# Ledger of designs, part 96: peptides against a protein of PDB entry 7RZF

Target 1, 358 residues: chain A of PDB entry 7RZF
Amino acid sequence: PFQEEHLKQLYKIVPIKDIRNLYVTFPIPDLQKYYKSNPGHYLGHLIGHEGPGSLLSELKSKGWVNTLVGGQKEGARGFMFFIINVDLTEEGLLHVEDIILHMFQYIQKLRAEGPQEWVFQECKDLNAVAFRFKDKERPRGYTSKIAGILHYYPLEEVLTAEYLLEEFRPDLIEMVLDKLRPENVRVAIVSKSFEGKTDRTEEWYGTQYKQEAIPDEVIKKWQNADLNGKFKLPTKNEFIPTNFEILPLEKEATPYPALIKDTAMSKLWFKQDDKFFLPKACLNFEFFSPFAYVDPLHCNMAYLYLELLKDSLNEYAYAAELAGLSYDLQNTIYGMYLSVKGYNDKQPILLKKIIEKM
Target 2, 358 residues: chain A of PDB entry 7RZF as posed
Amino acid sequence: PFQEEHLKQLYKIVPIKDIRNLYVTFPIPDLQKYYKSNPGHYLGHLIGHEGPGSLLSELKSKGWVNTLVGGQKEGARGFMFFIINVDLTEEGLLHVEDIILHMFQYIQKLRAEGPQEWVFQELKDLNAVAFRFKDKERPRGYTSKIAGILHYYPLEEVLTAEYLLEEFRPDLIEMVLDKLRPENVRVAIVSKSFEGKTDRTEEWYGTQYKQEAIPDEVIKKWQNADLNGKFKLPTKNEFIPTNFEILPLEKEATPYPALIKDTAMSKLWFKQDDKFFLPKANLNFEFFSPFAYVDPLHSNMAYLYLELLKDSLNEYAYAAELAGLSYDLQNTIYGMYLSVKGYNDKQPILLKKIIEKM

## One batch from the design tools (peptide; made by RFdiffusion4, then SolubleMPNN)

Design b2_p14_3_s4 (from b2_p14_3, 8 letters changed)
Fold by OpenDDE base, seed 1:
Structure b2_p14_3_s4 (fold): chain B 358 residues (1-358), chain A 14 residues (1-14)
Amino acid sequence: as target 1 above (358 residues)
Amino acid sequence: EERLKVVGPVKELK
């Protein structure tokens, strides 16, 4: 476990690849025994959220961060880490202190709101869906994984332990949140901009780095992180499927798509699933416009329209993706292509939102 | 994103 001397440290690391990353790491207790409540997953879900009012949304709006990942990571036996990792822009590399301030503002928001049972229930439902409809893995990889996790879970639960949540434990969520403090932080900045500015070499991989103490003034600034009114808890995820009914195969079901509607303005092809028997569908729409590819100007306008449409859908894209829904929008020489894929139950909701933005 | 696939030099500083 890290002692006090290993906390409040800044590492400047030279990568082999041209990457810019920030790692904000907190030592936390071993949460393995709490897998049924998984408080680290609850916090990872919120801190790693990409919707409106999220940490990532604010950091993206400033042009400082491209991606964010938050969650628990295994350490050694008896301790874990909570890590917030971001991909930095060039500008973000200049604002690392402010990025970390925003992280602590978001964490302070989570403390002020307290543990939310509805958020836990959404995590439980998402994980239950992911378990129930898990794709087949390669047997060799799967058996090796199961053999590894048998050291951590009871034999009877080894298949379910990584997925199924059972217990809402607000006390454990608060316990982990109490470890996410500036006094417990370890910061690593990865950038080629530190080349020739390092004084240490890592023994095993030869990675060049510099270690510095974080100034007490900076720690105090982070400790005094106020509530930022831009940070909000996510809204309820309306895309979480609740109906998994599989309709019986029709007697006249064809192995190929059948034309079920033919009009002057639309053709509809349908094929029932006769192979997978999953509560999933693929909806594909081709929109025809004589203007889409008439000249270079119209082609570029159609492209810009789709990019703006995608941007306007970003607020729903993440919530839909978490729920196992996806969409794709592409330009064609004839107009536009839309695909909606995933669990069929909530596809109409996503499709409606796409059409309303069009 | 929730799942830390941290594949980077920070693993090397452990």
Scores: peptide ipSAE 0.018, ipTM 0.475, DockQ to the pose 0.074
Fold by OpenDDE base, seed 3:
Structure b2_p14_3_s4 (fold): chain B 358 residues (1-358), chain A 14 residues (1-14)
Amino acid sequence: as target 1 above (358 residues)
Amino acid sequence: EERLKVVGPVKELK
């Protein structure tokens, strides 16, 4: 376990690859025994959220961060880490202190709102879906994984323990949140910009780094992180599937897509799934416009339109993705292509949102 | 794989 002397440290690390990353690490208790409630997953879901009012959304809006991952990470027996990892822009590399301030502002927002049972329920439902419709793994890898996790979970639960949430434990969420404090932080900045500015070499990989104490004034600044009014809890995920009914195969089901509607303005082909029997569908739309590719101006306008449309749909994209829905929008020489894929139950909701933005 | 290598040093700076 990290001792107090290992806390409030900044590591400047030189990577081999041209990458810019920030790791904000907190030592936390071993949460493995709490797998039924998984408070680290709850916090990782919120801190790692990409929707409006999220930490990532705000950091992206400032041009400082490209991606964010939050969650628990295994340490050794008896301790874990909570890590917030971001991919930094060049500008973000200059604003690391402010990025971390925003992290603590978001954490403070989570403290102020308290544990939300509905968020836990969404995590539970998402994990249940992921478990129920889990893809087949390679037997060798799967067996090896299961053999490994048998050291951590009861035999009866070994298949479910990584997925199925059972207990809402607000006390454990608060306990983990209480460890996510500036006095407990370890910061690592990974950038080639530190080349020639390091004074240490890591023993095993020869990684060049510099270790510095984080100034007390900076720690105090993070401790005094106020509630940033831009941070909000996510809205309820309307895309979480609840109906998994598989319709019986039609008696006249064709092995190929059949034309089921033909009009002056639209053609519709349909093929029922006769192979996988999953509560999933693929909706594909091709929109035809004689103007889409008539000249370079129209082509660029059609491109710009789709980029703006995609940007306007970002608010739904992440929530849909979490729920196992995806969409794709592409320019074609004939117009535009839209696809919506995933669980069929909530596809109409996503499709409606897309069409309303169009 | 590479993200794992960068986290290595942070663990080994124990």
Scores: peptide ipSAE 0.000, ipTM 0.413, DockQ to the pose 0.059
Fold by OpenDDE base, seed 2:
Structure b2_p14_3_s4 (fold): chain B 358 residues (1-358), chain A 14 residues (1-14)
Amino acid sequence: as target 1 above (358 residues)
Amino acid sequence: EERLKVVGPVKELK
């Protein structure tokens, strides 16, 4: 376990690859016994959220960060870590102190709002869906994984323990949030810009690094993180499937798509799933326009239109992806292609939002 | 993203 002397430390690390990463690490208690409530997953879901008012959304808007991951990580027996990891831009590398300030502002927002049972319920539902419709793994890898997790979970729960949430524990969420403080932080910055500026070499991999104490003034700035009014809790995820009914196979089901609608303006083909029997669908739309590819100007306009459309849909993309929905938009020589895939229950909602943005 | 694919340096910081 890290003692006080190991906290408030900054590590400047030279990577082999040209990468720019920031790791903000907090020591936390061992949460293994609380797997049924998994407070670290709750916090990881919110801190790692990519929707409007999220930490990532704000850091992206500033041009400092490309990606963000937040969550718990196993330590040794009796302790864990909570880690926030971001991919830094070149500009973000110059604003690490401010990035971490924004992290603490978001954490302060989570403290101010308190634990939300509806967020826990969404996590529970998402994990239940992921468990229920989990793809088949390679037997060797699966067996090795199960053998490993048998050390942590009861035999009866070993298959479910990593997925199924049972108990909302606001007390444990608050307990973990109380550990996410500037006085408990360990910071690692990974960049080639530290080449020739390091004084230590890691024993096992030969990684060059420098260790420095974080100045008390910087710690105090982070401790005084205000409520940034740009940070908001996510809205409820409307894309979480609730209906998993599989319709019976039609007696006259064809092995190929059947033409079920033929009009002057539209043709519709349908094929029922006769192989997978999953509550999933693939909706594919081809939009025809004689103008889409008539000349180089129109081709570029059609391209620009789709890029703008994709950008305008980013607010829904993350929530849809979490719920096991995806969409794809492509230019064709005939016009535009749209695909919507995933759980069929909420596909109409996503499709409607796409069409409303078009 | 919720699942820390922490590749590399976090093991070195122990």
Scores: peptide ipSAE 0.015, ipTM 0.437, DockQ to the pose 0.072
Fold by OpenDDE base, seed 4:
Structure b2_p14_3_s4 (fold): chain B 358 residues (1-358), chain A 14 residues (1-14)
Amino acid sequence: as target 1 above (358 residues)
Amino acid sequence: EERLKVVGPVKELK
């Protein structure tokens, strides 16, 4: 385990590839024994959230970060890490201290709100759905994975242990959250901009790096992270499926899409799933407009319209994706194409939101 | 997103 001398350290690392990454790492206790409550997953879900009021949303709005990942990582025996990893923009590379301040502001928001049972329940439901409808994996890869996780979980639970949550443990959430402090931080910045500015070489890969102590003034700034009013807990994910009923095959089920509605304004083709028997659907809409492709101006206007529409839908995209829903919007020579895919239960909700933004 | 990216080329961060 890292000792105090290993904390409050900054690593400047030269990558082989042109990448810009920030890793903010916290040593945490080994949470493996708590897999049924998985407090690290709870915190990873919130810190890694991409919706309105999230850490990522704020950092993206500033142009500093492209992507964010938060979660627990295995260490050696008896300890783990909690890691917040972001893909930095060129501008974000200049604002690393401020990015980390925002991380601590979000963590402080989580402390102020306390553990939320409804958030745990959403994680539980999402994981249960993911387990229940898990796709078939290649046998070789699956067997190798299962053989590996047999070292960590009882044989009876080896298939479920990575997915199924059982116990809401606010005490464990608070315990992990208490480790996410500036005094317990290790920072790594990965950028080619450190080339020729390093003094150490990693033994195994020859990676050039510099290690520095984080100044006490910077640690104090992060310790004094206030509540940022831009940070909010996510809203309840309305896209989480609750109905998994598979409708019986229709008597007149055709192997091909059948025209079930033909009107002056719409044609509807339907094909029931006769192969997979999943509580999933694919809704595809082609909107025809004689104006969409009549000239270059209209074509560009139609393109801009869809880009603006996609941007306006970003608030729902992440929550839908977490719930196993996706949408796609494309320009066509005839107008526009909309696809909504995933669990059929909440597709009408997503579709309604898309239509309301149109 | 809760996906553990392999933290950095430096084993000391693992």
Scores: peptide ipSAE 0.017, ipTM 0.461, DockQ to the pose 0.077

Design b2_p14_4_s1 (from b2_p14_4, 9 letters changed)
Fold by OpenDDE base, seed 1:
Structure b2_p14_4_s1 (fold): chain B 358 residues (1-358), chain A 14 residues (1-14)
Amino acid sequence: as target 1 above (358 residues)
Amino acid sequence: EERLIVVGPVKKLK
């Protein structure tokens, strides 16, 4: 495990690819034995959340970060890491200290709110859905994966252990949160802007890097991270499916879509699933407008409308995606195409929100 | 894509 001398370190790394990444890493205890409560997943869900009041939402609003991933990562036997990884903009590369301050402000918000059983329950429900309706994997890859995880889980639980949560353990959540402190941080910045400014080469891959101690004044700034009123816990995810009933196949079910409604303003085609028998649907809508492609101006206006519509839907897109719902919006030469896919139970909720924004 | 997280120099535990 990392000793104190390995903490409060900054690494400036030169990538082969033109990428800008920040890695904020915390050594944590081995959480493997706590897989039934998975406190690292709970924290990863909140820190990695993309909804309103999230860490990512604030960092995006400043133009500093494109994407954020938070979660536990395996180290070696007896220790793990919690890592917050962000894709940096050019501007974000200049504001790394401030980005990390916002990370600690969000972590401080999580401490102030304390562990939330409802958040654990949502994680449990999402994971249970993901397990129950898991797609078939390629046998070779799946067998190799299962063989690997047999070293970590009981044989009886090996299929369920990565998915099924059983125990809400606020004590373990607090224990992990207590490790997410500025005094325990390791920072790595990956950018081509460090080319010719490094003094070390990594032995295995020849990666050029510089190692520096983080100044005590910077550590102290992060230790004094206040409660930022912009940070909030997510709202309850309304898109989590609860009904998985599969309706019996109709006696007259056709292998092709049947026209079930024909009017001057709409045609509706329907096909029941006769193959997969999943509690999922695909809703596809084509909207016709004689104005959508009449000239270059109208075409560009229709494009801009869809981009603005997508942007206005970002608030719901992440919560829907977590719940196994997706939507797609495209311009066509005839107008607009909308697709809504995933679990059928909550599709009407997502569809309603899309239509209300249109 | 497995993002290669370069977690600093892995000192070989001898």
Scores: peptide ipSAE 0.000, ipTM 0.353, DockQ to the pose 0.052
Fold by OpenDDE base, seed 5:
Structure b2_p14_4_s1 (fold): chain B 358 residues (1-358), chain A 14 residues (1-14)
Amino acid sequence: as target 1 above (358 residues)
Amino acid sequence: EERLIVVGPVKKLK
């Protein structure tokens, strides 16, 4: 594990590709034995959340970050890491200290709220859905993976251990949160802007880097991270499916879509699934407008409308995606295309929200 | 998103 001399370190790294990344890493205890509660996944879910009041939402609003990933990572035997990784904008590269301050403000919010059993339950439900409806993998890859994880899990649980949560352990969540402190931080900034400013070369790949101690004043600034009133816990995910009933196949089910409604304003085709028998649906809507493609102005206005609509739906997109729902909005030469896909139980909720924003 | 991040020797990030 990292010793004290390895903490509070800043690494400036030169990539081969033109990328800008920030890695904020914390050493944590080995959580492998706690797989049934998975406190690192709980924290990863919240820190990596993309909804309103999330860390990512605030950092995006500042123009500093494009994407954020948070979670536990395997180390060597007996220790792990918790890592927050962000894709930096050019402006974000100038505000790394402030980005990390916002990370600690969000972590402080998690401490102030304490462990939430309902958040654990959502993680449990999401993982149970992911396990239950897991796609078939290539046998060779799957068997090799299972053989590897047999070193970490009981034989009886080897198929479920990566998915099924059983125990809410607030004590373990707090234990991990107590490791996510400025005094325990390791920071790596990846950017081509460090080219010619490095003094070390990594042995195996020849990566150029510089290592510096983080100033004590910066550590103290992060230690004094207060509650930022912009940060909120996510709302309950209304898109998590609870009904997985598969309706019986109709006796007259056709192998092709049947026209079930024909009106002056709409045609509706329906095809029941007769092959996969999944609690999933694909809803496809084509909206026709004689104005959509009449001239370049109307075409561009239709494009701008969809971009604004997508932006207005962004608040629901992440929660829907987590729950295995997706939507797609496209301009067509005839008007607009909407698709809603995933578990059929909550599709009406997502569809209603889309239509209300239109 | 939640993703597993590899912490090791500074691998050349391609």
Scores: peptide ipSAE 0.012, ipTM 0.393, DockQ to the pose 0.131; fails the geometry check
Fold by OpenDDE base, seed 3:
Structure b2_p14_4_s1 (fold): chain B 358 residues (1-358), chain A 14 residues (1-14)
Amino acid sequence: as target 1 above (358 residues)
Amino acid sequence: EERLIVVGPVKKLK
């Protein structure tokens, strides 16, 4: 495990690829024995959330970060890490201290709100859906994976232990949150901008890096992270499917899409799933407009409209994606294409929101 | 404007 001398350290790392990444790492206890409650997954879900009032949403609004991942990472036996990883913009590379301040402000928000049982329940439901409808893996890879995880889980639970949550443990969530403090931080910044500015070489891969102590003033700034009123807990995910009923195959089910509605303004084709029998659907809409591609101005307006529409839908996109729903919006030479895919139970909700924004 | 609604087969979401 990291000793005190390894904490409050900044690493400036030169990558081979042109990438800009920030890794904010905290040593945490081994959470393996708590797999039934998985407090690191709970925190990863919130810290890694992409919805309104999330850490990522605020950092994106500042132009500092493109993507964010938060979660537990395995260490060696007896310890783990919690890591917040972000893809940095060029501007974000200049604001690393402020990015980390926002991380601690969000963590402080999580402390102030305390553990939320409803968030745990959403994680439980999402994981249960993921387990229930898990795709078939290649037998060789699956067997090797299962053989590996048999060292960590009881035989009876080995198939479920990575997915099924059983126990809400607010005490364990708080215990992990108590490790996510500035005094426990390790920071790594990965950028080509450090080329020729490093003084060390990593032994195994020859990676050039510089190690610096984080100034005590910066640590104190992060320790005094206030509640940022822009940070909010996510809203309840309305897209989590609850109905998984498979409708019986129709007696006259055609092997091809059948025209089931024909009107002056719309045609509807339907094909029932006769192969997979999953509680999923694909809704595809083609909108025709004689103006969409009539001239370069209209083409650009149609493009701009879709980009603005996609932007206006970002608030729902992440929550829908977590719930196994997706949408796609594309310009066509005839107008617009919309696709909604995933679990059929909540597709009407997502579709309604898309149409209301259109 | 004619709107074509195609409810296509469930492609395995890869």
Scores: peptide ipSAE 0.000, ipTM 0.384, DockQ to the pose 0.024
Fold by OpenDDE base, seed 2:
Formats: structure tokens, sequence, C-alpha cells
Structure b2_p14_4_s1 (fold): chain B 358 residues (1-358), chain A 14 residues (1-14)
């Protein structure tokens, strides 16, 4: 495990590829024995959240970060890491200290709100859905994976242990949150802008880097992170499916889509699933407009409209994606195409939100 | 010798 002397360190790393990344790493206890509660997954879900009031939403609004990932990572036997990784913009590379301040402000928000059982329940439900409807893996890869995880989990639980949550453990969430402090931080910045400014070479890959102590004034600045009023816990995810009923196959089910509605304004085709028997549907809509592609101006207006519509839907897109829903919006020569896919239970909710934004 | 732990991509919670 890292000793105190290994903490509060900054690494400036030169990549081979043109990438800009920030890694904020905290040493944490070995959480493997707590897989049934998985407090690191709970914290990763919140810190990695992309919805309104999230860490990523604020950092994006500043133009500093494109993507964010938070979660636990295995170290060696007896210790783990919690890591927050972001993809930096060029501007974000200039604001690394402020980005990390915002991370600690969000962590402080999580401490102030305390562990939320409803958030754990959402994680439990999402993981249960993911387990229940998991796609078939290639046997070779699956067997190798299972053989590896047999070292960590009881034989009876080896298939479920990576997915199924059982116990809400607020004490363990607080214990992990207590490790996410500025005095425990290790920072790595990856950028080509450090080329020719490094003094060390990594032994195994030849990666050029510089190691520096983080100034005590910067650590103190992060320790004094206030509650940023822009940070909020996510709202409950309304897209989590609860109904998984598969309707019986109709006796007269056709192998092709049947026309079930024909009107002057709409045609509707339906095909029941006769192959997969999953609680999933694909809704496809083609909207016809004689104006959408009549000339170059209208074509560009229709394009701009869809880009603005997609942008206005970003708030719901993440929550829907977590719940196994997706949508797609495209311009066609006839007008617009909309597709909604995933678990059929909550598709009407997503569809309604899309139509209300249109 | 301080081993530089190059943090590989953490899996997004999917």
Amino acid sequence: as target 1 above (358 residues)
Amino acid sequence: EERLIVVGPVKKLK
C-alpha cells in the first residue's frame, strides 16, 4: 500500500497519443469482502453521474472536461483505489487545480447528504436487470473470466457476485468517503504539453514523466472545499424497468410486420417478437414533411432542428441509457426518423419526453 | 523506488 510519503503527489506524463487526461486516485481499503454492498460502486455511480447537478455537468459547463469516470479499481491483495478520471479539454488542462477542487466540492456534497438507500436500491435494480438479461458471451472468454473470479467469490455466488447487490451498508459508504480526502490524493496529468519538461522515464514502457509534490497550499485549498450550490444528488431514475412480462405469442403472428392501423395521417406496422422473447421493443417512427428536403435551406434547417433537439434531450439520455433505453434521431429525405429501443416498460416515458421537446 | 501506477481506464458503470 502507499505510505504517507507516496500521497499528495503530482505526476506529469507524456503520452504517445495526443490525449489529455486527469487521474485523481485515492488509496482505499480492500472492499472485495463487501461485494454484496459494493460501497465503491455506489460512490462511482454518484461521482460518475452525468445528469443535472452532477460533477460532470458542472465541469462540462465550464468547458474543462468532456467525459468523466469514477469508481473503484483493484490494487493488490489488501488494498484498492478509488479513481476519478476525466478527459480534459485544452482549457481544462489549464484548470486542473480547479477541476480537482470541484471534485472535492462534490465529495463534500455527498458527505453532507449522507448515504441514500434509494440510490443503493437503484444500483441494485439496474445491476439485477443487467444480470437477468445479460447477453451470451463467447464461451472461451466467459470461462476464463469465471476461472479468474473464483479466487474472489464463493462458488455458489460466482455468477452473481459481480452484479447482485444485497445489503445497504451506509457505514461502508461513509468509510470510503472518509478516504476520499485531499491528504490522500495522487494526481496524474497526461498531456503532450509535458514533452521536453520531464526528468524521469518509466522502466517498463519508457513513458516520460515528472513527479512533483503537490504544494501544501493547494492541498489546503482542496481541504477547504465549500458546498457548491450547483451540485445536487440525481433525481430518481424513472426509466428503470419494473415490468418484465413477455406477452404470449399471438396465434396468428406473422413472420413480417402487419399493418394494424391505416389512416390518412398515419400507418402503423407491428411485429411481435417470435425469436428472442425479451421484454424489449423497437419503436420506429418516420415523420413525413414536404418541407424537410425541398431545398438546401430547408435541409439545413431540418438538420439544425435535430441537433438542437438532441442537445435538449441530453438531460434524459444518460438516465435512459443507464436503464437500458436508447433513442436515435436522424434527418431523412422525407423528414425525420425517430427510434426508441430497449426495455418496453419505460419506453412510453422516454417517447413522451422526446415528443414534448419536439 | 516509487512505482508509477499508470491507471488504466476504469470501467464506466454501465
Scores: peptide ipSAE 0.010, ipTM 0.367, DockQ to the pose 0.096

